# Designs tried in a protein design run: peptides against a protein of PDB entry 6GMG. Part 60

Target 1, 331 residues: chain A of PDB entry 6GMG
Amino acid sequence: DSDDRVTPPAEPLDRMPDPYRPSYGRAETVVNNYIRKWQQVYSHRDGRKQQMTEEQREWLSYGCVGVTWVNSGQYPTNRLAFASFDEDRFKNELKNGRPRSGETRAEFEGRVAKESFDEEKGFQRAREVASVMNRALENAHDESAYLDNLKKELANGNDALRNEDARSPFYSALRNTPSFKERNGGNHDPSRMKAVIYSKHFWSGQDRSSSADKRKYGDPDAFRPAPGTGLVDMSRDRNIPRSPTSPGEGFVNFDYGWFGAQTEADADKTVWTHGNHYHAPNGSLGAMHVYESKFRNWSEGYSDFDRGAYVITFIPKSWNTAPDKVKQGWP

## One batch from the design tools (peptide)

Design b1_p20_1 (made by RFdiffusion4)
Fold by OpenDDE base, seed 5:
Structure b1_p20_1 (fold): chain B 331 residues (1-331), chain A 20 residues (1-20)
Amino acid sequence: as target 1 above (331 residues)
Amino acid sequence: TNYKQWGYNDISDRIREMYG
């Protein structure tokens, strides 16, 4: 049914946004109005406002992933992902806990696994790593210098990431970023780039060869972060939604939230921008809406998902899609 | 190259379900 997706029309560069609406603790607006805000606040290249291009509007029209896409400059690859999982809690709860009334064993295990993830710690880990990367980027004018700086930073902090293979997404992420190679982007100069963060919510039970129970209630062993590093192997994430547990039930394949590079130290005060669905103003889904949520509302997620990952990518410093401070709503 | 996908369901319904 994606055939009814429509690219939002262009908005005049100087058109001011209409006020956002409060929506259950979030600021909400229609996609066209977000484009207006984006042009006023986030569109700047080298300090100059830019009209959102047709290509960017097309990206945005994809929904939640579109928000991350337009702001990061590339479709999310999710290769450099972080999470936090309390293994001891998980083991303890499995051993000593009991299924709730009417809860199957598989459902119990899936729930316990989900609850063993700490979204805040996962986010903090990503921020920590992003900070290390930014320090490594700051004075590096080629990739070799960046990598050397990165290794030094990790060694100084006794970070387990120092033991990652050179081919790891951790070390290859920058070189694999299109905007890094672009003339008007990084131009192969790491010091022109900065690390940014987005989040993805998704379902763990995506293995079609696994039991139906895992597909319905989650795979407790899937998409766990590696100890010490916090890295999540996202290679098995195929955007497969949770399997229905009852007739007529349907689940969303994923949700993306854009954080960027906010400097707010209090996680609870950070703003996450996300969309509800692809833009289909003439279809059953209707027009796309954009939400700006605080971390609390974002990290709560939905029943559709039992995993949250915080992903690091890079954008040129000349872009203003990831400012130090993000204001929720308009004005 | 990762296949580009989109959100094909309305997450707004989930928000309403949780907070409505």
Scores: peptide ipSAE 0.326, ipTM 0.849, DockQ to the pose 0.268
Fold by OpenDDE base, seed 1:
Structure b1_p20_1 (fold): chain B 331 residues (1-331), chain A 20 residues (1-20)
Amino acid sequence: as target 1 above (331 residues)
Amino acid sequence: TNYKQWGYNDISDRIREMYG
């Protein structure tokens, strides 16, 4: 029951974290201990440590989405999302491949579609775009200058994003970021902001008007990236989980992973921070735990999901929630 | 538009199922 959600208590600013626990290649800890780490490592505003506020602790208590929420400063809107889909692989496998023993046609098509997404290429596309945006931000002191710089950068690279509408999520993302407008944030100065990345895993078969097979095994045509840009239309994502294929089976609604702005060139060495569920220490789910995973473990996902998107948003450069280097676990 | 929700299922179980 969602009513069991509890806001974690405040942690003293100077309290050091306990060691994280190794968990199947991940570093794992209880949410209270993550708050301690967060205060020591990620809480800095203008170089000064901050205690996680009650509001931030409440955000965090929402689980996996809470980790992204507290570090990005806003609930994820997922409007600027990227992925990579191999259309040729998909078509060839559908034509020449065969269902496994006991696999239905719908199940086969859903699986083939899932396997036709390349998480690494999707992530790299997001990083590429974030880099372009950061260059456009660097010396821009108003939104107009930022947009002009962005268009020039895209033109120089012959990037298809240059053809996006001015009202598209791509061009409107900065102005729609609350922290950009905050006095202690961007203060309407693009050069005070930087692009950051998080990832969402979710289910493609969310259309209630579609066939039961699509809801159970995936919709092969849903949430594909646009050719050239890599943009994914996320407007139809309503956080609806996969439909059960057997009685008693249940699936997770989504998973969020925080990457930030790590500069590690090797994708496999990047660290992704995520939570298991909302914080319910007195409920059946128990206390929330936070995981720090390498990209391989993060990108693998679960059977609950058949889509992965990499989303760009913005935070003030004065925040340390997205450092260049992230260390897995503690110490 | 997306609305605020929480993660209500235990991902820890999935991790154990995959790697345990």
Scores: peptide ipSAE 0.339, ipTM 0.856, DockQ to the pose 0.247
Fold by OpenDDE base, seed 2:
Structure b1_p20_1 (fold): chain B 331 residues (1-331), chain A 20 residues (1-20)
Amino acid sequence: as target 1 above (331 residues)
Amino acid sequence: TNYKQWGYNDISDRIREMYG
């Protein structure tokens, strides 16, 4: 829907960022200034600061997904996604609850389903799994060793993921990571990689063959996590936005938030980096802005979305795009 | 498979709507 996307220009390697500004609990800045921060803080390869390449700037220009893209090194595939859903709450509310005044039955069911997801528990599950994976990676120098370690860790924790098929995205995620195979990345050595996390907000009612009500108000049965594992089948996510309920209404197709590998134990203190829209400085949307949000603001989402997933991928340990500590804003 | 996309709308508007 837009051909006016522009790649942000290069920023001098040693240029310091301007201060971020507060924006409704978030730290906000223009994309060019984020590039400056990125180069100072996140750009390091093997400890050496790097200028953001033209390719990386091109990725970044895609907006919210661009932030995750440039930091993870690949366009999000969302194959290894986790969430938490309270089935008992959902069933109980459907049975005993009532639609609000003016609320249709479909709208009621969609809302109840949305409210039955727990973002914090979903995030916690992803962090738990990432920790298991990191332990499995630590001393594994080939994929076989990694997989063996992973199975042992899962067995030790009595985790339901141990029962996943060998072809599952859970077990294939590492081998399907481009940076794992790169000579200057993992070089096929799992011990050179670490698990990282990002989040995606999206709409459940994406099935074009379903009722219009589901497309407008959500599909209560879509994108639920599997019991025990917490895995979400993301295969039906085609980046289709919520359908308008009134003329002129439009919804965003998705939102991505980058977490990385922060070690902050308190979820509420974790920082999530995301963008508002694609970079169009000469267009109606204007320049892209980057936000750094605390978990509370990130996890709240928007009316555009009724699902949140927390996704695990991998990056080389030599990258500094996922540091242990992320500071909100600048300085 | 999903093709590469970008956000079509301005999330900033949603932020303002929620917190403004």
Scores: peptide ipSAE 0.329, ipTM 0.849, DockQ to the pose 0.270
Fold by OpenDDE base, seed 3:
Structure b1_p20_1 (fold): chain B 331 residues (1-331), chain A 20 residues (1-20)
Amino acid sequence: as target 1 above (331 residues)
Amino acid sequence: TNYKQWGYNDISDRIREMYG
């Protein structure tokens, strides 16, 4: 299906973007124009604008995941993921609630589970952890120092993450980040790196050995955060889309939204950048478009997905792909 | 090493459906 994917052409470094257009509360533009914006705003390495390379343009062409890919510098691994789930709400609704008219029990349970996730709290948890990590990174010049700092920070806050295994995604994420090891990146110096956040929307009912109902309506027990830490085990996420509930129905495999390292305290004012599909200007899907959404629109998601995770990764501080302030659209 | 996948469906349709 991706045979018609095309790498967007290079844009001159000095070419200014055309204005974005409003689209249902979002700012929208074609991928080529996003490249122009990216070069003006996000491309900086050590304070100098860079033309988006062919490799980066190829990454971007992958669609929603491409936006996160080009800005994070690596294909998302989704290892360090956070969410918030209201167990009491879930139990109470299952006990005291009832299916809607025409709604099956499986549909009801799947819906209740989906609604029991709190996207804002999940995002807040990720931001909290990212903040802790950034403090741990600040004056650490080797990984050992970074890890020691993390443990101290977590101990001070009585955070359950302090009990995670040394091999856990939480502690291993930095060392497993390619840009950390790059000479022009972190150069193995944690203090040259910063934590960043992106989000993934996906389907819970991915287990092929489970019931058809779970694949169609969601698995209420899947991809819940661990109590205390908020960590989500993403190991079983294989990018399998929701199963059709009716003939001809099809669902998207995933959606990715890039947040970076915005400092805006109000979650509702944060901007999330994402793409609609892979770039196929001569294909049936057409040209890729990039959206910049506020948190409300991003976190709302689509019927394609019943899970949202907020993932932490790292980029070099010398990159400007995760600035403190992100503005929707252009100008 | 995870296989690199892409967004193969148009999310724009979902946006239109939800907000149109």
Scores: peptide ipSAE 0.324, ipTM 0.848, DockQ to the pose 0.265

Design b1_p20_1_s1 (made by RFdiffusion4, then SolubleMPNN; from b1_p20_1, 10 letters changed)
Fold by OpenDDE base, seed 2:
Structure b1_p20_1_s1 (fold): chain B 331 residues (1-331), chain A 20 residues (1-20)
Amino acid sequence: as target 1 above (331 residues)
Amino acid sequence: PNYTQWGYEDFTARVKKLYG
């Protein structure tokens, strides 16, 4: 299965990409062409474009997670995740709603839970928090200064995150970022780092000890954001896919979308970069394709997933993998 | 852990269901 994965070959540094192909509102290209675009647009370190290294190409070859991996510089840990859930809507629909024709009770409850999440509000929450973090980073030259700034910013905004434990993923995220500690990265200087965002789609019904119905149709109580903070406990996400509901049916375990640090105020105009599957040009799956999708296209997700989390991590400001503006496709 | 393993055709089919 995964044995068919191949690392894409190196692309010349100055090779321009071929035009992307429109695909149902998305811009689509083969992975080797994305590498060309990446080298021209996103590869810059301290203002100098770089050839994608073999290691980076290997990361990228893993598919959807590979796009986030190569741009964030680390495999996604998903510790600092945000979402928005309408509890009142959920309760009301469960109380007053009824299963559709042919829909089981479990399927109904799972669907209602899924529909009670607001992807746009979840994304906006992550952006809000990232902005606060960035302000805290700007003039902080050590972690202590960063944390102090962060607490002050949160207090000024009356944000519930100010009450989080010092050991929480929220406060520990920076120190746990490898690039923060790297000499050519942050070099332990918070002011050299910036917050970035990616999204993960996954299945809620991952508890093997739960009912088969929850595994098939979702766990309505799983992966809800904490009130006030919007934080999602991702500790139970083990990359387990949805269970088949019929013979021969199969689901994918996750999807990742890279947003970075775009400054576009309109969420609907933001661009999300993601891959379809691991690169297997000589296998049955074929070559990996990369998609650049608008928020509408990304946030819709697939039936494989009933949760969407928006995750904050950090990259050095010297990297250009998260520019202020992202153009969809090429040219 | 395993990664996204859907083929292009399957992926396209899903996209069509959502946006086609």
Scores: peptide ipSAE 0.027, ipTM 0.685, DockQ to the pose 0.235; fails the geometry check
Fold by OpenDDE base, seed 4:
Structure b1_p20_1_s1 (fold): chain B 331 residues (1-331), chain A 20 residues (1-20)
Amino acid sequence: as target 1 above (331 residues)
Amino acid sequence: PNYTQWGYEDFTARVKKLYG
């Protein structure tokens, strides 16, 4: 029960982290120790280290979403999401493939759909778009200038995003970012902001009016990226978990991973920060742990999820929650 | 805003299952 959630205590600003523990190719630590690292590495505002506030610690305590929450400065809205789906692979496999032994048709179709998503290509698309946005943000001192720059950049690249509606999440994302409007944030100046990326894993079969099979084994047609743009309509994502296929089975509703704005060109070398569950040191789940995983570890996901989206949002450049280089673990 | 509630599952256990 989320009622068991506890806000981690404050950590002194000068407290250095304990070494992270290697765990199956990723670096792991308890949430309190992550707070220590965060204060040393990511807390900087205008170049000055900050103690994680009670509010930020509370956000963090929510688990995987908390890591993204504290680093992005807002609860994820997931409006500007990208993915890559191989339609040809999907069609061919449905036509020529066969269900595994004991696999129902619905299971087969759900699995084939899941496997037709390419996490790496989805991530690369998000990075591409983020780069375009960052160029558009540069030297733009009002939203109109930003939007104009963005359209020009897209036109130069012959990107299908140029045809999106002005009210689409793509064009409205900046204005809908609270930190953009904050005096100590963007102060309504796009050039003070930068695009950042996080990822969400979730279940496709969330439609309550759909068949039980889709809720159990996935909806092959749900949450596909639009051709050309790669945009995923996330409006129907209501954080509904996969339905149990057997008595006693349960699934988690989502997972979040924070990437930020790393400049590492090799996707496999990028670091993703995420949490295991909400902080419940006195509950059955125990203390929250934070993981810093390489892309392959993050993108693998879990059976709880059959969709992965890469989401773009914005943070002030004065924040250091999304540095160019992220070092895995400590020291 | 309304925050999403978590179910009772230990991601660490799943990680061990996948990579252990």
Scores: peptide ipSAE 0.027, ipTM 0.693, DockQ to the pose 0.297; fails the geometry check
Fold by OpenDDE base, seed 3:
Structure b1_p20_1_s1 (fold): chain B 331 residues (1-331), chain A 20 residues (1-20)
Amino acid sequence: as target 1 above (331 residues)
Amino acid sequence: PNYTQWGYEDFTARVKKLYG
């Protein structure tokens, strides 16, 4: 079915979007119309509106990951990921709770683990770290200065991230960002960059050597955040979907949601942009649609996934793909 | 560069199921 993917056509730079439609608490539109909105609102480089390039349109056409891809400027690597897990809740529920009628023990444990993740706290942790990074970036004109600033900020807050290795995703993320090195991007100047956030939903039971039950119902021990830092080791995420629990059942491998750098203090009011599937206007899946969802709608996810991570990356400040305020829908 | 293609299923249907 991947062969049905089509790159959306170019939209005139000055073409205004059609109105979005409400869709179950979300704002929804077809991908072509999102391109129009993107060009009007998010396309600006150095304050100048830009037409979405063919390359960017191709990235976007990949679906949910495409939304994050086009706005972040790179395919998500997901290395700097945060989450929050309530271990006490997990232990207590396992001890005192009982499987539902017809629920297997493995299914029960997987569900309890999923429910023990706090999406809001995970998101808040990512925002906290992003804020620290942004402060470290502000007056740093080389990577060394940036790293020194980070360490100072972390020390002041007694943050466990200060103990991370220099080669950890936390400290290496900036240098590994292509746009940081680009002449018209960061140009190796940290002060020209800012931290941004996106989220990934995925399945915990991806280990092929594990039990079938874990692949079907989740691995309760997988992809937990490290205590103190909140960092999630994403190295074992290979985009493997949940295994079917019944004949004919199928699951999607991941979902991505773009947040950027919104300054809205109330998490519930933040807007997350994501796509439903790759663009296949002439295929069985149909045209790609883009959703702008509030945090509540995004964080609930789907049964396909039992993990949510909030990932930090960087974009040039000259890009407007991560504005401080995002308005849901159009107009 | 081979990137993972997304969209094996229609998430719109899932959204309807979850929020409809």
Scores: peptide ipSAE 0.027, ipTM 0.697, DockQ to the pose 0.304; fails the geometry check
Fold by OpenDDE base, seed 1:
Structure b1_p20_1_s1 (fold): chain B 331 residues (1-331), chain A 20 residues (1-20)
Amino acid sequence: as target 1 above (331 residues)
Amino acid sequence: PNYTQWGYEDFTARVKKLYG
């Protein structure tokens, strides 16, 4: 199915983007035009514009994940993921609520679980942790110094993350970032790196050994954040889509949204960049489009998904793929 | 590798379905 994927052609470095099209509160454009914008706005290394390389264009061509891929510099591993789940709300709704007309018990429980996640609080937790990490990175010139700083910051805030194992994704994330080790990246200097955030939407009912109801309507117990830390175990996320509930119905496996390191305090005003599908200009799906959405549009998600995770990774400070301010659309 | 195995739906169509 992905055999008709095509790598977008190179765009001249100085070519300016065409105007984006508004679409239900989003800004939309074709992938080649996004490349033009990316080269003008996000491509800078050490303050100098760069043409998107063939490798980067190939990454981008994979669709929604491609946007995060090209801007983070690596395929998403999703190991350091955060969410917020209201356990009390979930229990109370199950106890006191009732299925809607025509809704089965399994549908009801799946829906209630989905609604018990708070996307804004999940995002806020990720931002909080990213801020702590950035403070720890600021004057650390080796990994040991970074880890020491991080532990001190967590202790000062009485954060439950201080109790995580040394091998936890929380503490190992930096050392496992390829760009941290690159000469033109971090060069093994934590102070050259910064924490960034992206989001993944996916389906909870991925266990093939579970009931059909869980695969169709969600697994209420799956992919919940750990109490105190907010960490989500993503090890069982295998990009399996929701099972159809009726003949002919199909669902998408995931969606990715790039946030980066925006400093806008109001979550509702933050911009999230994502793609619709892999680039297939000569195929049935057509050309890939890129969307820049406000948080409300992004966090709403689709019926394809009942989980949202906010993931932290790292990029070199010399990259401009995660600026303080992101402007929606063009111009 | 496996991230494209299941294919994709037209995102624009989904947006229209949700907001249109």
Scores: peptide ipSAE 0.027, ipTM 0.688, DockQ to the pose 0.298

